# Ledger of designs, part 33: peptides against a protein of PDB entry 6MBK

Target 1, 240 residues: chain A of PDB entry 6MBK
Amino acid sequence: GFEMVNFKEEGFGLRATRDIKAEELFLWVPRKLLMTVESAKNSVLGPLYSQDRILQAMGNIALAFHLLCERASPNSFWQPYIQTLPSEYDTPLYFEEDEVRYLQSTQAIHDVFSQYKNTARQYAYFYKVIQTHPHANKLPLKDSFTYEDYRWAVSSVMTRQNQIPTEDGSRVTLALIPLWDMCNHTNGLITTGYNLEDDRCECVALQDFRAGEQIYIFYGTRSNAEFVIHSGFFFDNNSH

## One batch from the design tools (peptide)

Design b1_p17_2_s2 (made by RFdiffusion4, then SolubleMPNN; from b1_p17_2, 8 letters changed)
Fold by OpenDDE base, seed 5:
Structure b1_p17_2_s2 (fold): chain B 240 residues (1-240), chain A 17 residues (1-17)
Amino acid sequence: as target 1 above (240 residues)
Amino acid sequence: MEKEIEERIKFLQSLIE
């Protein structure tokens, strides 16, 4: 009921190929298509994951490394999705000095500093891990792991991660949802959910769409401002 | 850490101290 289109002003998005009614389930994404902590564990990253306490404790970092590994893998299933991701973000990790000075006036400077400091420490830690850990030898990023890579992956995950249930529904986990990212977004009611019975993400139409109209969705993505406050990449053991 | 990162951290630190 939809097709991918590069819209003139909005960029890539989805266009309805038929009339879609409000509350109609028009888009679903099975778990197997998602980039999740579980898929990270089942990837080339798995052995390292199993031996690194930070990867195990911080699902978002695991997802960031999963993203980097898949990006560096030419045959990755997720290449089409990864190629749609921005090369840069408006997160504090990318702020110029003038932007940082502006944030100082908004009393957000401490959060910016904390994010930058923690991210840098995380990079330093994992750089060492990638260079020295035996299970890192098989990673496609072994010889190409820069801070630029890491801040990109962190920013990608922070801005696009979703909470979904685990397969058994007992816990929540993190996922990147490719087809969600193919839509442009609007404010309003969240129109997405997870169907455990069918093990898929589901999106219902916010309103009626006619054939030829762009489809907009809302699934509660965090703004850049919210990223400053709630990056989710903080952990106490950043001493490395 | 990369020198550039260290310099950036120092800059940010100077703004909050």
Scores: peptide ipSAE 0.025, ipTM 0.575, DockQ to the pose 0.731
Fold by OpenDDE base, seed 1:
Structure b1_p17_2_s2 (fold): chain B 240 residues (1-240), chain A 17 residues (1-17)
Amino acid sequence: as target 1 above (240 residues)
Amino acid sequence: MEKEIEERIKFLQSLIE
């Protein structure tokens, strides 16, 4: 019912190959294809995860490291997805000096600097962990973990993380959703959910789409300003 | 690079469909 297309202005997105009606389920992604906190725990990162309080407490950071480990693994199941991710993001962590100077005149500057400081501290902490922790020796990050890597992973998760239920539906967890990220977005009501019976993410059409039209979705994408405020990568100074 | 990305996307699509 859809195909991936590189649109001239919007970049990669989905195009309808047939007429799709409003509220029609046209896209679903099974849990087994997702990068989740659980898949991180079950990966090469698992032993370290089980012994690091920050990884355990902050699922988004766990996803960031999961993403980095899988990126560094040539045979990773998620290589096809990872290769589609941007190399840079329009997040505060990538702002140039001029952009930061502009923000100095806004109310956002404090939050931007806070994000920078927190990210830098997190990197410093985990750099030490990766270099010294016994369970980090087998990670593909041992000799390849730069601030640029961490900034990229954090920004990837910051912009793309989704909240989904655990397998038993008793709790919530975080996930990166392949193909989901490839859709261009519009404003409107969230028309996405999780089907526990079929164990999959589901997206229904916001409106009628004709064959050949670009399909837009909305699942709660945040603005750059909202990324600063609601990044979820903030934690108390005592966490280190 | 663009062609490679397209191939990767198609692969992902094939896994979901």
Scores: peptide ipSAE 0.086, ipTM 0.708, DockQ to the pose 0.016
Fold by OpenDDE base, seed 3:
Structure b1_p17_2_s2 (fold): chain B 240 residues (1-240), chain A 17 residues (1-17)
Amino acid sequence: as target 1 above (240 residues)
Amino acid sequence: MEKEIEERIKFLQSLIE
């Protein structure tokens, strides 16, 4: 057992409600609870997805739109998760001019520029799609699709996307994992994986935790620097 | 909003040229 709490120094995290032993499977998230490219295809976004080459080619953008559609849906299953997401992020899309100037003398400035330019072009493209495409008419975001919405969704996916196997295990796809996002992290061995037999994400305890202690997990080497520089949203057809 | 984006792009472009 665990509970979400706001720790003074580390922000929101998980606290053990009982003693947890090292290597104990204490947290799992079934595929049905994840926001995935597949769930996007099976949602109200599905018809548009099936006819838009960019959504099909870029799973991260598909997730971004899935996130926006579900956010705009009052009865969405994922509302409790979406409500936990930050309202803004420390990504280049949110950088002020002074922050960008700090990067001016580095090669990172080129990546920042590329990110911003590509995101802007993607927004312009999809704004037109949402306004004109027949399969976009029923999207809950049709009347409220702003650049702020898009950069938020892109940044959410950029910072929170995970690679998981497809249902048949033959390929890798992308997912947002609600309970993963609520954990604070530590360095060490990866303590997470995907169990295909049970079709779920799994996390085992890195160490013993006593009741009342904060639980830390480690599921990747992603750093803030990587989020800043490498978003994975570049697409040649959207760069011009 | 579009103007803001354009101005931001111009600013960023000026830094890399």
Scores: peptide ipSAE 0.023, ipTM 0.530, DockQ to the pose 0.829
Fold by OpenDDE base, seed 2:
Structure b1_p17_2_s2 (fold): chain B 240 residues (1-240), chain A 17 residues (1-17)
Amino acid sequence: as target 1 above (240 residues)
Amino acid sequence: MEKEIEERIKFLQSLIE
């Protein structure tokens, strides 16, 4: 019912290949296709995760490293998804001097500065971990872990992380949802949810779409909405 | 720490001081 298209200015998006009616379930993503904290634990990152307090305490950082490990793995299941991710982001970590000066006028400069310092400290910490920890030896990024890599991964998770239920529905966890990211988004009624019975993310059509039209979705508050003020990558007790 | 990071932090710090 849809196809992936690279739209001008908007990047990758979905286009309807047939008429889709409002409230029609047209898109779903099973849990097994998601990049989650659980999948990170079950990956090559698992042994290190089990030994590093920061990875354990901060699921978003775990996702960032999971993303980096999979990106560095040519045969990764998630390569098709990862290849659709932007090479750069509109996060403070990528702001140019003029943009930073503009943010100063909006009183956001302190938050930007904090993000830079914290991200730098995290990078320095994990660089040392990757170089010295025994369980880091099998990581594909062992010999190539730059600040640019970390900045990219952090920004990817910052802008794209989602909360989903655990398998038993008792708690929430973090996930990157490939097909969610492949859609462009609009504001309006929430059209997404999680079906625990079928163990999948589900999206129903916000409105009628005709064949050839771009499909837009809305899943509530975007993870990137807070990246300027609070990214979730701050850890008060993160002394390195 | 990479030189680029240090310079960026220094720049940002100068704006808030």
Scores: peptide ipSAE 0.027, ipTM 0.600, DockQ to the pose 0.567

Design b1_p17_2_s3 (made by RFdiffusion4, then SolubleMPNN; from b1_p17_2, 7 letters changed)
Fold by OpenDDE base, seed 1:
Structure b1_p17_2_s3 (fold): chain B 240 residues (1-240), chain A 17 residues (1-17)
Amino acid sequence: as target 1 above (240 residues)
Amino acid sequence: MEEEIQRRIEFLKSLIE
């Protein structure tokens, strides 16, 4: 009922190929298609994950490394999704000096500094891990792991991570949802959820769409302001 | 790259001190 189209000004998004009614389930993504902490554990990253406490403790970092590993894998199932991701983000990690100076007046500068410092420390830590850990030898990023890579991956996860239930529904975990990222978004009521019975993400139409119209969805995308606050990528003193 | 990181950290530090 939809197709990928490059819309003027908005970029790539979904266009209805038929009339879609409000509240109609038109888009779903099975768990097996998601990039999750579980898929990270089951990937080439798995052996390292099983031996690194930071990866185990911080699912968002695990996703970041999963993303990097898959990006470096030409035959990755997620290549079509990864190629849609922007090369840069509007996160504090990418702020120019003028932007940072502006934030100084808002007291957000402390959070920016903290985020940048922590990210740098994480990079340094994992750079060493990748260079020295036996289970890192088979990682496709072994010989190409730069701060730019890490910054990109962290920012990708920061801006795009979603909470979904675990397979048994007992807990929540983190996931990147490819088809969500392929949609353009609007504000309004959230029309997305997770169907545990069918084990899939689901999106129902916010309104009626006619054939040929762009489909917009809303599932609580983060604002730029929220990127400045704690994003879960901060270590406590015990993690350093 | 590492040098750039350090410069950026120093810049940010200068703004909060």
Scores: peptide ipSAE 0.208, ipTM 0.797, DockQ to the pose 0.755
Fold by OpenDDE base, seed 4:
Structure b1_p17_2_s3 (fold): chain B 240 residues (1-240), chain A 17 residues (1-17)
Amino acid sequence: as target 1 above (240 residues)
Amino acid sequence: MEEEIQRRIEFLKSLIE
């Protein structure tokens, strides 16, 4: 019912190949395709995750490391998805000095500085962990873990993370959702959810779309402007 | 680059169908 198209101003997005009616379930993504905190725990990162308090407490950082590990793994199941991710992001961590100067007159500068400091501290911490922790030896990034790598992974997760239920539905966790990221967004009512019975993310059409029209979705993603003012990384109270 | 991305997307799509 849809195809991927590169739109001139909006980049890659979904285009309807047939008429889609409002409220129609046109897109779903099974859990097995998702990069989740659980899949991170079940990956080569699992042993380290089980022994690192920060990874356990901050699911978004766990996802960032999961993303880096899988990117560094040629045979990763998620290589097709990872290769679709931007190489750079329009986030504060990528701001040039002049861009930061423009923000000095705003309250946002404090949040930007906070992000810079937190990201730098996290990188320094995990660099040491990767170099010294016994369970880090199996990580494909053992000998190649740069700040640029971490900045990229953090920004990827910050811009693309989604809350989904755990398998048992008792808690919420974080996930990167392949194909979901390829949809361009509109503001409005959330038209996405998770079907626990079928164990999949589901997206229903916000409105009628005719064949050939771009499909827009809304699932609570933050704009770049909202990203600037958001602290980004946070502790998960339900981290396990 | 665009063609490669397109191939990757098509592959991902095939995993859902």
Scores: peptide ipSAE 0.166, ipTM 0.751, DockQ to the pose 0.015
Fold by OpenDDE base, seed 3:
Structure b1_p17_2_s3 (fold): chain B 240 residues (1-240), chain A 17 residues (1-17)
Amino acid sequence: as target 1 above (240 residues)
Amino acid sequence: MEEEIQRRIEFLKSLIE
């Protein structure tokens, strides 16, 4: 019921190919298509994951490495998704000095500093791990792991990660959701959720859409400062 | 690469002092 379109003002998004009614389930993505911490554990990264406390403790980093490993694997199931990801991001990790000074006025500067410092430290740590750990020898990124790679992967996860329930529904975990990333966002009511019975992410229409109209979705409210930190953009009607 | 990261960290530090 939708197609990908490059909108002149909003960039790439989804356009309805038919009339969609408010509250209609028009988009779903089953768990088997997601890049999750669980799929990372079950991949070539699994042996290293089982031995590294940071990968185990920080699901976002596990996803970042999962993303890098799959990107470096020509036969990866997720190649079609990975190829749609931006090569660069408007996250603080990519900001120039003038952009950082602008963030200073938003009181987000301390978080930006922490993010940059932590990312650098993580890279240094994992560079050593990849060079020396026995379980890293089979990773497709073994001979090519740069800060640019890590910055990209971290930024990809930071801007696109979603919280979803574990298979048993007892906890939350992190996932990258193909197709989901293609939707542009608006402010309003949350229109996304997870259906445990069918084991899938679900999106319902916020409003009626006619054939030919752009479809917008909403994940939740965030401050402009949080949007800058996590996604690099501002919402005019959001708090600063 | 490390030098660039360090310079960036120092710049950021100067903004939060």
Scores: peptide ipSAE 0.050, ipTM 0.676, DockQ to the pose 0.775
Fold by OpenDDE base, seed 2:
Structure b1_p17_2_s3 (fold): chain B 240 residues (1-240), chain A 17 residues (1-17)
Amino acid sequence: as target 1 above (240 residues)
Amino acid sequence: MEEEIQRRIEFLKSLIE
């Protein structure tokens, strides 16, 4: 019922190939297609994950490294998804001087500063880990782990991470959802959920869409200010 | 790269001092 299209100003998005009615289930993504903390543990990153307290404590950082490892792997299952990701993001980590000054006027400057410092500290920590830890030897990013890479991965996860249930529904975990990211977004009611019975993410249409129209979804995207305050990458006890 | 990070941190510090 849809096709992926590279729109002129909006980048990759979904276009309806038929009429879609409001509240119609038109898009679903099975768990097996998601990039999750679990898939990170089951990847080449698994041995290092099992030995590093920060990766274990912060699932979003685990996802960031999972993303970097898969990006560096030409035969990765997720290459089609990763190739749709922006090369840069509208997050404080990428802000120019004038943008930072604008944030100062919103009283968010202290949070921006903290985020930048924390990200830099995390990079320095993991750079050392990747260079020295035995379980990092097989990581495809070992010889190519730059701050730019880390900034990109952190920003990717910051802007795109989702909470989903575990398979048994007893807990929540973090996931990147490929087809969600392939669709451009609008503000409004959340039209996404998780179907535990079928073990898949589900999206229903916010409104009627005609054949040929771009499909927009909403699943709780954050503003830039919310990214600063609620990025999840703040680590209070950076004693490492 | 590390120099860029340091410059950015110093810039940010100047805005909050």
Scores: peptide ipSAE 0.093, ipTM 0.725, DockQ to the pose 0.714

Design b1_p17_2_s4 (made by RFdiffusion4, then SolubleMPNN; from b1_p17_2, 8 letters changed)
Fold by OpenDDE base, seed 3:
Structure b1_p17_2_s4 (fold): chain B 240 residues (1-240), chain A 17 residues (1-17)
Amino acid sequence: as target 1 above (240 residues)
Amino acid sequence: MMEEIEKRIEFLESLIK
């Protein structure tokens, strides 16, 4: 019912290949296709995850490492998705000196500093872990784990992470949703949800779309400048 | 690598103190 298209003004998005009616379930993504904390635990990262308290406590960091491991794996199921991710992001971790100076007169400067310092400390910690921990020896990133890699992965998760229910529905966990990232968004009511019975993310059409029209969805605030600044990877042991 | 990070932290610290 849809295809990926590079739209002139809005970039990559989804175009309807047939008429879609309002409230029609036109897009779904089963849990098995998501990059989740659970899939991280079930991957090559699993043994290390089971032994590292920070990975266990910080699902977003677990996703970042999951992303790095899968990126470094040529045969990863998620290679097609990973290849669609930007090489750089508009996050505080990528701010130039002049951009930071614009924030100097605001309280945002403290958040920028916190994000950068925390990320740096996290990198230093995990660099040592990857170099010394027995369960890290077989990780595909063992011989190549740079700060650039880490800030990319952190920024990817920071800008793209979604909350989904756990398999049993008892808690909320984190996931990267491949097809979600390919949609352009509009303001309005949330048109996405999770179907626990079918164990999948679901998106219903906000309005009628004719064949050939761009499809827009809405599933909450994404990482704009203000959101990104206030959504850093804070951890008490890695704070100021 | 860490040296560059430290320089960046020092720069940012100078802006908040």
Scores: peptide ipSAE 0.067, ipTM 0.718, DockQ to the pose 0.830
Fold by OpenDDE base, seed 1:
Structure b1_p17_2_s4 (fold): chain B 240 residues (1-240), chain A 17 residues (1-17)
Amino acid sequence: as target 1 above (240 residues)
Amino acid sequence: MMEEIEKRIEFLESLIK
């Protein structure tokens, strides 16, 4: 019912190949296609994950490393998705000095600083882990793990992470949803959810779409700079 | 690489002091 199209001004999006009615379930993504904390645990990252407390405690960081490992793997199942991701993001980690100076007059400067400092510390920590930990030897990151790589992965997860239920539905976990990122977004009601019975993400049409029209979705996550500043990779323990 | 990161952190610290 849809196809991927590169729209000139809006980038990659979905175009309807048939008429789609409002509230019609036109798009679903099974769990097996998602990049999740669980898939990270089941990947080449699994052994390291099982022994690193930070990876275990912070699902978003686990996703970031999962993303980096898969990006570095030519045969990764998620290569088509990864190739659609931006090379840079509108996040504080990419702000230039002039942009930061502008924010100095706002309360956001403290959040920007905290985010940058925390990310830098995380990178330094994991750089050491990757260089020294026995289970890191098989990671494709062993010989290539730069700060640029890490800030990209962190920013990717920061802007695109979704909360989904665990397989048993008892808890909430984090996921990157490939087809969501391939859609352009609009403002409106959230038209996405998770169907536990079928174990899939579901998206219903916000409105009627005719064949040939671009499909827009809304699932609540916005790459808005203000939102990203507030949704940063903050350790809950940053009270120190 | 670490030097660049440290330099950026120092810059940011200078703005919040």
Scores: peptide ipSAE 0.079, ipTM 0.731, DockQ to the pose 0.807
Fold by OpenDDE base, seed 5:
Structure b1_p17_2_s4 (fold): chain B 240 residues (1-240), chain A 17 residues (1-17)
Amino acid sequence: as target 1 above (240 residues)
Amino acid sequence: MMEEIEKRIEFLESLIK
């Protein structure tokens, strides 16, 4: 019912190939196609994950490393998705001095500082881990793990992570949802959810779309302000 | 690279003091 198109001015998006009615389930993504903490554990990152307490404790960091490993893997299933990701983000980790000064005037400077400092500490910690841990030897990023890589991955996860139920529905976990990211977004009602019975993400149409029209969805994309306030990458034990 | 990070942290720190 849709195709991926690079729209002028709007970038990558979905175009309807048929008429879609409002509230119609037109898009779903099975769990097996998601980048999740589970898929990270089942990847080349798995052995390291099993032995690193921070990766185990912070699913978002696990996703960040999963993203980096898959990006560095030419044969990764998620290459088409990863290629659609921005090369840089409008997050505090990318702010220039003038932008930081602006945030200072909004009293958000402490959050910016904390994010940057914590991210830097995390990078330093994992740089050492990657260089010294035996299970890091098989990682495709072993010889090319830069701060730029890390801040990119962190920003990617922070801006695109979704909360989904675990397979058994007992807990909430984190996932990157490729098809969500390949669709442009509008403000409005959230039209996405997770169907646990069918074990898939589901998106219903916000409105009627005609064949040939761009499809827009809304699933609660975080603003830059929300990112500043709720980065989710804070870890108190970043003493390394 | 670490030096750049440190400089950035120092800059940010200067703004919160």
Scores: peptide ipSAE 0.089, ipTM 0.739, DockQ to the pose 0.768
Fold by OpenDDE base, seed 4:
Structure b1_p17_2_s4 (fold): chain B 240 residues (1-240), chain A 17 residues (1-17)
Amino acid sequence: as target 1 above (240 residues)
Amino acid sequence: MMEEIEKRIEFLESLIK
């Protein structure tokens, strides 16, 4: 009922190939297509993951590294998805001086600062890990791990991560959902969920769409404030 | 690169002190 299209102004998105009615289940993504903490563990990152406390404790960072590893892998299953990702983001990590100054009058400035410091510390930590840890030798980013890479990956995950249930449904975990991210977004009611029985993400249409129209979805807030406050990438007391 | 990061941190720090 849809196709991927590169819209001139909005970039990659989904276009309806038929009429879609409001509340119709038109999009689903099986778990096997997701980039998850589990898929990270099962990748070349797995051995390092198993020995690094931060990767184990912070699924979003694990996803960030998973994303970097897959990006550096020409034959990665997720290359088509990764290629749709922006090269830069409107997250605090990319804020220019003017944007930061704008936030200076708000409480967000403290969070921005904390995020910058924490991200920098994380980068420094993992740079050392990648350079020294035996299990990092096999990583495709071994010889090329820059702050820009990390900033990009963190921002990618920050803006696109989703909470999904574990396979057994007992816990929640994090995932990047390719087809999700390939949709452009609008604000509104969240019309997404996870179907455990079919082990898939599901999205219902927010409104009627006619054939040929771009499909917009909404599965969470996308404000910079939300990214800063609820990104999960930073904490004030980070010793790492 | 690291210098730039540090400079950015210093800049941000100057805004919150």
Scores: peptide ipSAE 0.058, ipTM 0.714, DockQ to the pose 0.671

